# Designs tried in a protein design run: peptides against a protein of PDB entry 3KDP. Part 15

Target 1, 230 residues: chain A of PDB entry 3KDP
Amino acid sequence: PFLIFIIANIPLPLGTVTILCIDLGTDMVPAISLAYEQAESDIMKRQPRNPKTDKLVNEQLISMAYGQIGMIQALGGFFTYFVILAENGFLPIHLLGLRVNWDDRWINDVEDSYGQQWTYEQRKIVEFTCHTPFFVTIVVVQWADLVICKTRRNSVFQQGMKNKILIFGLFEETALAAFLSYCPGMGVALRMYPLKPTWWFCAFPYSLLIFVYDEVRKLIIRRRPGGWVE

## One batch from the design tools (peptide; aimed at target 1 A175 P184 K196)

Design b2_p13_1 (made by RFdiffusion4)
Pose (drawn by RFdiffusion4):
Structure b2_p13_1 (pose): chain A 230 residues (1-230), chain P 13 residues (1-13)
Amino acid sequence: as target 1 above (230 residues)
Amino acid sequence: YTYVFLAIAVVIL
């Protein structure tokens, strides 16, 4: 978001104070939760790991959290900023520029895609209404994430969901977001504004994409263990 | 609906 904020001089979809709600808020518990994960094989049957090679974090991993499942999490994140604004007037393209004027506190008279003129706090209360649910489609996508960052070889149907804590992380993560968006206060404290029902289910095809994509990866590997995918 | 969503969230938490 902060990247395109520079590219398409677009209204900032995801705000800073909004980011210290992901890893400090919703994400903490769900992550702590993997540490409670049983194995995937006789680990005490493999030679010991080798401090030089096969590191904790590596090429093949960053190529996943950043290069892959990472992007698909954003295509879902933007897609609802694109919906929050068009369902409220600003049909996408009439956005490719606004910021310069948009962020102006004096230009209270800015055309949308119909004619309607918006003040400052008038349209910002939509910009923050834009954060508030980017901050969700992010938590919504992290369901499909917290469930495939669960295993690294086994299908979720081979390993199942016996992690009676990781599931808590879900119920928490999600509900925490709702509370962070409906309590009389989060708006005037965090630029968090209540959401309309239709609004939550945005990232859903995306969460389910991230889900399906990861499952198919693992399968390939298990079918071709030396092959390219692994 | 705002207070319903809030109540649901509190219950879940």

Design b2_p13_1_s1 (made by RFdiffusion4, then SolubleMPNN; from b2_p13_1, 10 letters changed)
Fold by OpenDDE base, seed 3:
Structure b2_p13_1_s1 (fold): chain B 230 residues (1-230), chain A 13 residues (1-13)
Amino acid sequence: as target 1 above (230 residues)
Amino acid sequence: EVEEVLELALKLL
């Protein structure tokens, strides 16, 4: 999010406090829950990792996590962001380079895509209105990310949802996201304005896409062991 | 002050 904010000079898509709520709030319990996942049925057929040659974090893991899944997650967040701004009169093309004027408190006549002028205060309300739905979008795509992380090779349908701690993590992150989004005072404390319940659904296609993508990837790995996808 | 410290911490992260 922040890299695109700088490179594209768009209004801030996700607040700093909101990022901390993701990294320290919603992600920790789900991540810990993976330590309690049952071993895959084929684990005893794999050679032990060589600690001298085999890195725990390899290029394949980085490519999958940041290059594939992380990009789909980012696209989901930005989709929600662009939809909200478009509903408020700012089309995606108009946002490019707008940051300088958007963040200038002395400019009170920033035009939207329809020629409507926006005061600094009005612009900041719209910006902060984007933060909560972007955050919720990340949580919704994290559901899929957590579920796909249960296994390396087996389908989630083969592994099942037997990890009660992982299920608890999914509920915890969702409950925390709802608390941060709707608790009175969070708008002032975190600059997270309450979102309409409909915004939760904006991420669902991306969450489904992550799930389907990984299941297809795992299917390919199972059918073609030793392929470039492994 | 807390917001500035948080912003600074986030810039360092």
Scores: peptide ipSAE 0.017, ipTM 0.459, DockQ to the pose 0.030
OpenDDE base, seeds 1, 2, 4, 5: peptide ipSAE 0.011, 0.015, 0.012, 0.014; ipTM 0.423, 0.445, 0.483, 0.450

Design b2_p13_1_s2 (made by RFdiffusion4, then SolubleMPNN; from b2_p13_1, 10 letters changed)
Fold by OpenDDE base, seed 1:
Structure b2_p13_1_s2 (fold): chain B 230 residues (1-230), chain A 13 residues (1-13)
Amino acid sequence: as target 1 above (230 residues)
Amino acid sequence: EVEEVLKKALELL
């Protein structure tokens, strides 16, 4: 998110406060919940890793976490961001390079894609209106991310949803996201303005994509052990 | 105010 903000010079898609709410709020309990996950049915059929040769964090894990899943998450967030701005008159192409004028409080005549002029205050309201849906989008895609992290090779359908702590984590992060999105004063305190409930559904295709992608990946691993996809 | 404090805290990390 922040890299695209810098490179494309677009209005800030996700605020620092919302990032902190993700990293310290919504992600903590779900991540801890994975420690309570039951072992996969085939774990005892796998050789233990060699701590001298086998890294816990390998190139494949980095590629999967940051290069694949993280990119899908970022795309989901940006999709929501661009849709909201487009609904407010700012088409994606018009946002390129707009940041400098967008963030200048002395420029009160920034034009949208339709020639409507926007004051600094109006622009900041729209910007902060994007932060909350972006945050919620990340939470919704994190549901899929957490669920796919339950297993390394087995399907989630084989593993099941028996981890009550993980289920609690999903509810907790969702409840926290709802609280931060809709609690009075959050717009002032955290710059998290309320979003229409329909915006929660904007992330669902990406959440489903993550889930399907990982299930297909795991299916390939199960059919072709030791392949490039593992 | 909370945003500014959190931003400053993040800048220190």
Scores: peptide ipSAE 0.010, ipTM 0.421, DockQ to the pose 0.034
OpenDDE base, seeds 2, 3, 4, 5: peptide ipSAE 0.000, 0.008, 0.000, 0.005; ipTM 0.333, 0.416, 0.321, 0.364; seed 5 fails the geometry check

Design b2_p13_1_s3 (made by RFdiffusion4, then SolubleMPNN; from b2_p13_1, 9 letters changed)
Fold by OpenDDE base, seed 3:
Structure b2_p13_1_s3 (fold): chain B 230 residues (1-230), chain A 13 residues (1-13)
Amino acid sequence: as target 1 above (230 residues)
Amino acid sequence: EVEEVLKKALEIL
């Protein structure tokens, strides 16, 4: 998010506070819960990792996590961001390069895509209105990410949802996201303005896409062991 | 104050 903010010079899509809420709030319990996942049924058929040659974090894991899943997550967040700004009169093309004027407190006549002028205060309200839905979008796509991380090769349907700590993590991150989004005073304290409940659904297609993508990937691995997808 | 604390925390992380 922040890289695109700099490169494209768009209004800030995700606030610093919201990033901290993700990294320190919503992600910790889910990540810890994976340590309690049951081993895959074929784990004893795999050779032990050689600690001298095999990295715990390999290029394949980085490619999957950041290059594939992370990109889908980012696209989900940005989709929500662009929809909110478009509903407020700022089409995606108009946002490119707008940051300089957007963040200038002395410019009170920034035009939207329809020629409506926006004061600095109005612009900051709509910017902060994007932060909470972007955050919630990340949480919703993280549901799928956490679920797909349960296994390397087996389908989630083969592994099942028996890890109670993981289930607790999904509820915890969702409850925390709801608390941060709707608790009185969070708008002032965290600049996380309340979102309409409908914004929770904006991420669902991306969450489903992540899930389907990984299940298809795992299916390919099972059918063609030793392929480049592995 | 909360925002400032959070910003400082982010700078440390």
Scores: peptide ipSAE 0.013, ipTM 0.439, DockQ to the pose 0.036
OpenDDE base, seeds 1, 2, 4, 5: peptide ipSAE 0.010, 0.005, 0.000, 0.012; ipTM 0.431, 0.336, 0.320, 0.393; seed 5 fails the geometry check

Design b2_p13_1_s4 (made by RFdiffusion4, then SolubleMPNN; from b2_p13_1, 9 letters changed)
Fold by OpenDDE base, seed 4:
Structure b2_p13_1_s4 (fold): chain B 230 residues (1-230), chain A 13 residues (1-13)
Amino acid sequence: as target 1 above (230 residues)
Amino acid sequence: EVQKVLELAKKIL
């Protein structure tokens, strides 16, 4: 989000506070829950990792986590961001380069894609109205990310949802996201304005895409062991 | 993640 904010000079898609709520709030319990996941049924058929040659974090893991899943998550967040701004009169093309004028407190006549003028206060309300749905979008795609992280090779359907701590983590992150989104005063305290419940569904296609993508990847690995996808 | 939190905390604070 922040890299695109700088490179494309668009209004801030995800606030610093919302990023902290993800990194310290919604992601922490789910991430810890993975330590309690049951071993995959085929783990005893795998050779032990060679600590001299096999890194814990390898190029394949970085490619999968940041290059594939992380990009799909980012696309989901940006999709929500662009939809909200478009509904408020700012088409995606018009947002390019708009940051400088958007963040200027002295400019109170920033035009949208339809020629409507926006005051600084109105623009910041719209920006902060984007932050909460972007945050919720990340939480919804994290459901899929957490579920796919249960296994390296086995399907989630083969592994099942037996990890009670993971189920608790999914509930906790969702409850926390709802609390941060709808609790009175969060708009003032965290600049997280309440969102319409319909915005929770905006991320569902991306969450499904992550899930399907990983299940297909795992299926390929199971059918063709030693492939470049592994 | 911790470094990102620290950098973010430095920006908020």
Scores: peptide ipSAE 0.013, ipTM 0.450, DockQ to the pose 0.028
OpenDDE base, seeds 1, 2, 3, 5: peptide ipSAE 0.000, 0.009, 0.000, 0.007; ipTM 0.375, 0.447, 0.326, 0.437; seed 3 fails the geometry check

Design b2_p13_2 (made by RFdiffusion4)
Pose (drawn by RFdiffusion4):
Structure b2_p13_2 (pose): chain A 230 residues (1-230), chain P 13 residues (1-13)
Amino acid sequence: as target 1 above (230 residues)
Amino acid sequence: FFVVIFFFFLWHN
């Protein structure tokens, strides 16, 4: 988001104070939760890891959290900023520029895509209404994430969901977001504004995509263990 | 906790 905020001079979809709500808020518990994960094989049947090669974090990993499942998480994140604004007037393209004027505190008279003229706090209360649910489609996608960052070889149906803590991380992560958006206060404290029902289910096809994509990866590997995918 | 959230959800809507 902060990247395109420079590219398409677009209204900032995801705000800073909004970001310290992912890893410090919703994400903390769900992550702590993997540490409680049983194995996937007789680990004490493999030669010991090798401090020089096969590191903790590596090419094949960053090529995943950043190059892959990372992007699909954003395409879902933007897609609802694109919806929050058009369902409120600003049909996408009439956005490719606004910021310069948009962020102006004096230009209280700005055309949308119909003619309607918005003040400052009038449209910002939509910009922050844009954060509030980017901050969700992010938590919504992290369901499909927290469930495939669970295993690295086994289908979720081979390993199942016996992690009676990781599941808590879900119920927490999600509900925490709702509370962070409906309590009389989170708006005037965090630029968090209540959401309309239709609003939450945005990232859903995307969460489910992240989900399906990861499952198919693992399968390939298990069919072709030396092959390219692995 | 979920009841509280649902209450405030209905309150804003």

Design b2_p13_2_s1 (made by RFdiffusion4, then SolubleMPNN; from b2_p13_2, 11 letters changed)
Fold by OpenDDE base, seed 5:
Structure b2_p13_2_s1 (fold): chain B 230 residues (1-230), chain A 13 residues (1-13)
Amino acid sequence: as target 1 above (230 residues)
Amino acid sequence: LLKEILENFKAAL
């Protein structure tokens, strides 16, 4: 997110406060819940790791977790951002290079893609109206991410949803997201303005994509042990 | 507080 903000000079898609709410608020209970996950049913059927050749955290695992899944999460957030701005008259092409004028408080006549003029205050309301749905998009995508982290090789359908602490974590992060979005004064305190309920659904295709991607990956690992996907 | 949150949610509809 931040790299695209710098390279493309677009209006800020995700605020620093919203990032802190994700990293320190939303993701903590889910992460702790994974410590209570049951071992995979076939763990004792696998060959033991060779401590001299096999790393605990290999480059393939890092590439999967932080590279591919993280990129899908970012794409989901940016999709929501571009849709909201387009509905407010700012098409994606028009946002390129707009940041300089967008952030200038003395320019009150920034034109949208349809020739409408926007004051500084109006622009900042729209920007902060994007931050909350971006945050909520990440939370919805994190549902899939947390669920896929239950297993390394087995399907989630084989493992099941028996971890009550993980289920509690999913409700907690969702309740926190709703609280931060709709609590009075959050617009002033955190620059998180209330979002339309329809924006909660914008991330669902990306959440499903992550889930399907990981289940396909795990299926390939089960069919071809020792492959490049492992 | 919960009532106010619900009212803000309804107002955002």
Scores: peptide ipSAE 0.118, ipTM 0.782, DockQ to the pose 0.691
OpenDDE base, seeds 1, 2, 3, 4: peptide ipSAE 0.106, 0.099, 0.113, 0.085; ipTM 0.765, 0.764, 0.780, 0.753

Design b2_p13_2_s2 (made by RFdiffusion4, then SolubleMPNN; from b2_p13_2, 12 letters changed)
Fold by OpenDDE base, seed 1:
Structure b2_p13_2_s2 (fold): chain B 230 residues (1-230), chain A 13 residues (1-13)
Amino acid sequence: as target 1 above (230 residues)
Amino acid sequence: LLELIEELARKAL
């Protein structure tokens, strides 16, 4: 998110506060919940890792977490961001290079893609209106991310949803996201303006994509052990 | 946690 903000010079898609809410708020309980996940049914059929040669965090895991899943999450957030700005008159191509004028409080006539002029205050309302849906989008894709993290090789359908702490984590992060999105004063306190409930559904295709992608990956691993996608 | 986030937010803004 922040890299695209710098490179493309677009209005800030995700604020620092929303990032902190993700990293410290919504992700903590879900991450802890994974410690309570039951072992996969076949775990004892696998050879133990060699602590001298086998890393817990390998290049494949980094590629999956940051490269593949992280990119899908970022794309989901940016999709929501661009849709909101487009609905407010700012087409994606018009946002390129706009940041400098967007963030200048002395420029009160920034034109949208349709020639409508936007004051600094109006622009900041729209910007902060993007932060909350971006945050919510990340929470929704994190549902899929957390669920796929239940297993390394087995399908989630084989593992099941028996971890009550994980289920609680999913509800907690969702409740926290709803609280931060809709509680009075959050726009002033956290720059998190309320979003239409329909924006929660914008992330669902990406959440489903993450889930399907990982299930397909795991299916390939089960059919072809030691393959490139493991 | 929310209070901490709010405090951090106030410092960051």
Scores: peptide ipSAE 0.015, ipTM 0.499, DockQ to the pose 0.047
OpenDDE base, seeds 2, 3, 4, 5: peptide ipSAE 0.007, 0.007, 0.006, 0.008; ipTM 0.369, 0.477, 0.382, 0.431; seeds 3, 5 fail the geometry check

Design b2_p13_2_s3 (made by RFdiffusion4, then SolubleMPNN; from b2_p13_2, 12 letters changed)
Fold by OpenDDE base, seed 1:
Structure b2_p13_2_s3 (fold): chain B 230 residues (1-230), chain A 13 residues (1-13)
Amino acid sequence: as target 1 above (230 residues)
Amino acid sequence: LLELIEQLRKAAL
C-alpha cells in the first residue's frame, strides 16, 4: 500500500493508524490462535525437518505470504480504495500524481474527474473515508488467510473448524474492526470514518480468491508431493 | 490499544 502511495503519488490509501490497528489489534489474537490448532492428520507421516538445512521460513513460504497472498490482500484493499474514490468523482487515472495537490491545505480547488472542485477538508474526509474500508477489507481477507493457515497440506475441509480459539479470533477481529469503524469519535481520534455496511462485502471476492487459491495449491501438493508449489 | 494508538499518533505529529 505505502509503496504504491509513493510510486504513483496517489492520495494515502491506508493510514499509519489503521496499519497499527491491523498489526497490533486485529492480527494478534488470530495469530496466537494458530498455536492452538490441532496437528494435521498426516503430520507424523512426514519426516522431521533438518534444523541445519531446512528453514522454518523458506523462500517458498515468503513467496506465498508476501508475494502471493499479500499481493491479493493489497489488491483487495486498493480495489476498495479506487471504488470509493471513483464513487466520489476521482477515477483511478486521475489519482496518479494527485498527492502533492491533495495534501496541500492551501489548494482548495483540486478538481475531480468531472471538474468538481474539492476543498482540503473535503479531500481529507474522502481520504479518511477510504482508510476504514481499506482496513475492513484487510480484516475480511485475513479471515481467509487465517483459515488457510490452519493447514500446510491438508484441505481445511479435512482439518475442520474445531479450534475454538481461532473462531473466537475471527469474531474478535471482526468486532474490533466494527468498533473502530462505527464507534463515535473514531473519525477524530483515529481518522477512521464510518463506512457503509455494504463496503464489508467488497473484500469478499478477494477473501474467496485467497481461500480457493490456497485450497487448489494444497490439492496440487497432495496430488504431486514435492512439487514446485509446496 | 486505542490509547496506545492515540499516544503513538500524537508522538508522530
Scores: peptide ipSAE 0.018, ipTM 0.516, DockQ to the pose 0.041
OpenDDE base, seeds 2, 3, 4, 5: peptide ipSAE 0.006, 0.006, 0.006, 0.014; ipTM 0.359, 0.451, 0.367, 0.461

Design b2_p13_2_s4 (made by RFdiffusion4, then SolubleMPNN; from b2_p13_2, 12 letters changed)
Fold by OpenDDE base, seed 2:
Structure b2_p13_2_s4 (fold): chain B 230 residues (1-230), chain A 13 residues (1-13)
Amino acid sequence: as target 1 above (230 residues)
Amino acid sequence: LLELIEKYMKEAL
């Protein structure tokens, strides 16, 4: 998010507070929960990996998969961001280079895509209105990410959802997201303004995409053992 | 403080 903010000079899509809440709040319990995931049913049927060759290939593939998933997650967040700004009169193309004027408190006549002038205060309200839905979007895509991380090769449908700690983690991160989004005073304390309940659904297509992507990846691995997709 | 951090981050970029 921050890299695109720099490169495109767009209004800040995700606040530093929300980033910290992701890194320290929502991700911790889910990440720990993965340590308690049951071994894949076929793990003992695999031949020993060659520690010299298979490790490097697997590290590259894991890094690529996580990199791709991370990109999909970021796209989900940005989708929500662009939708919110578009609903408020700022089309995506108009946001390019707008940051300089957007962040200037002395400019109170920043025009949107429709010629409406926005005061500094109004712009900041819209900006902070983006932060919470972006955060929630990340949490929703993290559901899929966490679920797919349960296995390397087996489908989630083959592995099942037996890890109670992982299930607890999913509820915890969701509860935290709801708390940060709707608790009174969060707008003042964290600049996380309350979001409409409909914004929770903006990430669902991306969560589904992540899930489908990884299930297809795992299917390919199962059909072509030792392939470059492992 | 967070607003200040954001401000500095934005100004540094």
Scores: peptide ipSAE 0.013, ipTM 0.345, DockQ to the pose 0.027
OpenDDE base, seeds 1, 3, 4, 5: peptide ipSAE 0.013, 0.000, 0.012, 0.011; ipTM 0.389, 0.251, 0.388, 0.414; seed 3 fails the geometry check

Design b2_p13_3 (made by RFdiffusion4)
Pose (drawn by RFdiffusion4):
Structure b2_p13_3 (pose): chain A 230 residues (1-230), chain P 13 residues (1-13)
Amino acid sequence: as target 1 above (230 residues)
Amino acid sequence: MQYFFLFFFILLL
């Protein structure tokens, strides 16, 4: 978001104070939760790991959290900023520029895609309404995430969901977001504004994509263990 | 709507 905010001079989709709600808020518990994960094989049947090679964090990993499942999480994140604004007037393209004027506190008269003129606090209360649900499609996609960052070889149907804590992390993570968006206050404190029902289910095809993609990876590997995918 | 969904999530949990 902050990257395109520079590219397409677009209204900032995800705000800063909004971000310290991901890893400090919703994300904390779900992550703590993996540490409670049983194995995937006789680990005490493999030679010991080797401090020089096979590191904790590596190429093959960053190529995943950043290069892959990372992007698919954003295409879902933007897609609803694109919806929050068009369902409220600003059909996408009439966005490729606004910021310069948009962020102006004096230019209370700005054309949308119909003619309607918006003040400052009038349109910002939509910009923050834009954060509030980017901050969701992010929590929504992290369901499909928290469930494939569960295993690294086994299909979820081979390992199942016996992690009666990780599941809590879900119910928490999600509900925490709703509370962070409906309590009389989170708006005037966090730029968090209540959402309309249709609004939550945005990232859903995306969460389910992240899900399906990861499952198919693991399968390939288990069919071709020395092959390219692994 | 805001209070509805607030109560809905409270009841759901």

Design b2_p13_3_s1 (made by RFdiffusion4, then SolubleMPNN; from b2_p13_3, 10 letters changed)
Fold by OpenDDE base, seed 4:
Structure b2_p13_3_s1 (fold): chain B 230 residues (1-230), chain A 13 residues (1-13)
Amino acid sequence: as target 1 above (230 residues)
Amino acid sequence: LQEELLQKVLELV
């Protein structure tokens, strides 16, 4: 989000506070919960990793986590961001290069894609209205990401949802997201303005995409062991 | 004013 904000000079899609809420709030309990996941049913049938060649964290895992899944998460967030701004009169093309004027408090006549003028206060309200749905979008996508991270090879349907701590983590991150989105004063304290409940569904296609993508990947791994997809 | 503006934005969202 921040890199695109700099490169494209668009209004800030995700605030620093929301980033901290993701990194420290919503991600920690789910990530810890993965340490308590039951071993895959076939784990003991696999050869032990070679500690000299097989790193716990390798370039392939980093590429999968940050390069593929992380990019889909970012795309989900940006989709929500662009939809909200478009509904408020700012088409995606019009946002390119707009940051400088958008963030200038002395410019109170920034035009949208339809020629409507926006004051600084109005612009900041719509910006902060984007932060909450972007955050919620990330949380909803994280549901799928957490679930797919339960296993390396087995389908989620094969592994099942037996990890009570993981289930608790999913409820915790969702409850935290709802709290941050709807608790009175969060708009003032965290710049997280409330959102319509319908915005929670905006991320569902991306969560489904991640889930389907990973299930297909795992299916390929099961059918073709030792492939480049592993 | 901020609440009114927020309501207007939320009507569009």
Scores: peptide ipSAE 0.013, ipTM 0.430, DockQ to the pose 0.056
OpenDDE base, seeds 1, 2, 3, 5: peptide ipSAE 0.000, 0.000, 0.000, 0.000; ipTM 0.335, 0.272, 0.303, 0.361; seeds 2, 3 fail the geometry check

Design b2_p13_3_s2 (made by RFdiffusion4, then SolubleMPNN; from b2_p13_3, 12 letters changed)
Fold by OpenDDE base, seed 4:
Structure b2_p13_3_s2 (fold): chain B 230 residues (1-230), chain A 13 residues (1-13)
Amino acid sequence: as target 1 above (230 residues)
Amino acid sequence: LAEELLAEVLKAV
């Protein structure tokens, strides 16, 4: 989010506080839960990692985490962001380069894509209205991300959902996301304005895409062992 | 207030 904010000079799509709520709030318990995941059924049929040659974090893992899954997650968040701003009169093309004027509190006549003028206060309300749905979108795609991280090679359908700590983590992060989104005072405390419940569904296509993508990847690995996809 | 305090902490990190 922040990289695109800098490069495209768009209004801030996700606040720093909201990022911390993801990294320290919603993602912590789910991430820890993976340590309690049961071994894959075929783990003993694989050759052990050579600790001298095989890095724990290799280029392939970085490519998967940051280059593929992370990009799909970011696209999901930005999709929600652009939809909300478009519903408020700011089309995606109009957002490019708008940051400078958007963040200037002395400019109270920033025009939207339809020529409507927006005060600084009104612009900040709509910006903070984007932060919460972006956050919720990340939580929803993290459901899929967490589930796909259960296994390296086996399908989630082969592994099953037996990790009770992981299941608890999914409920916890969702409950926390709902709390942060709807609790009175969060708009003031965290600049997280409440969102319409329908916005929770905006990320579902992306969550499904992540899941399907990884299941297809794992299927390819199972059918073609030793491929570049592994 | 919480956001402002957090922003200050983040600037220090």
Scores: peptide ipSAE 0.008, ipTM 0.432, DockQ to the pose 0.030
OpenDDE base, seeds 1, 2, 3, 5: peptide ipSAE 0.006, 0.006, 0.013, 0.007; ipTM 0.348, 0.329, 0.433, 0.415; seed 3 fails the geometry check

Design b2_p13_3_s3 (made by RFdiffusion4, then SolubleMPNN; from b2_p13_3, 10 letters changed)
Fold by OpenDDE base, seed 1:
Structure b2_p13_3_s3 (fold): chain B 230 residues (1-230), chain A 13 residues (1-13)
Amino acid sequence: as target 1 above (230 residues)
Amino acid sequence: EREKLLEEVLKLL
């Protein structure tokens, strides 16, 4: 998010406080829950990792985590961001280069795509209105991310959803996201303004895409062991 | 409610 904010000079898609709520709030319990996952049925058929030759974090893992899934997550967040700004009169093309004028408190006549003038305060409200839905989008795509992380090779349908701590983590992160989004005073305290419940569904296609993508990946690995996808 | 929230946010900015 922040890289695109700099490169495209767009209004800030996700605030620092909101990022901290993701990293320390919604991601921590789910991540810990993976330690309680049952071993895959084939784990004892795999050779132990050689600590001298096998990197713990390999290029395939980096490519998958950051290059594939992380990009889908970012696309989901930006989709939600662009839709909200478009509903408020700012089309995606108009946002390019707008940051300088957007962040200038002395400019109170920034025009949207339809010629409506926006005060600094109005612009900051719509900016902060984007932060909460972006955050919720990340939580919704994290559901898929957590579920796909249950296994390396086996399908989630083969592994099942027996990890009660993971189910609790999904509930906890969702409840925390709802609390941060709808609790009175969160707009003041965290600059997280309430979102329409319909915005939760904006992330669902991306969450489904992550899930389907990883299930297809795992299917390829199972059918072609030792391939470039592994 | 959105207008009131907007007004409260405007007071804090």
Scores: peptide ipSAE 0.007, ipTM 0.429, DockQ to the pose 0.047
OpenDDE base, seeds 2, 3, 4, 5: peptide ipSAE 0.000, 0.006, 0.000, 0.006; ipTM 0.392, 0.338, 0.333, 0.340

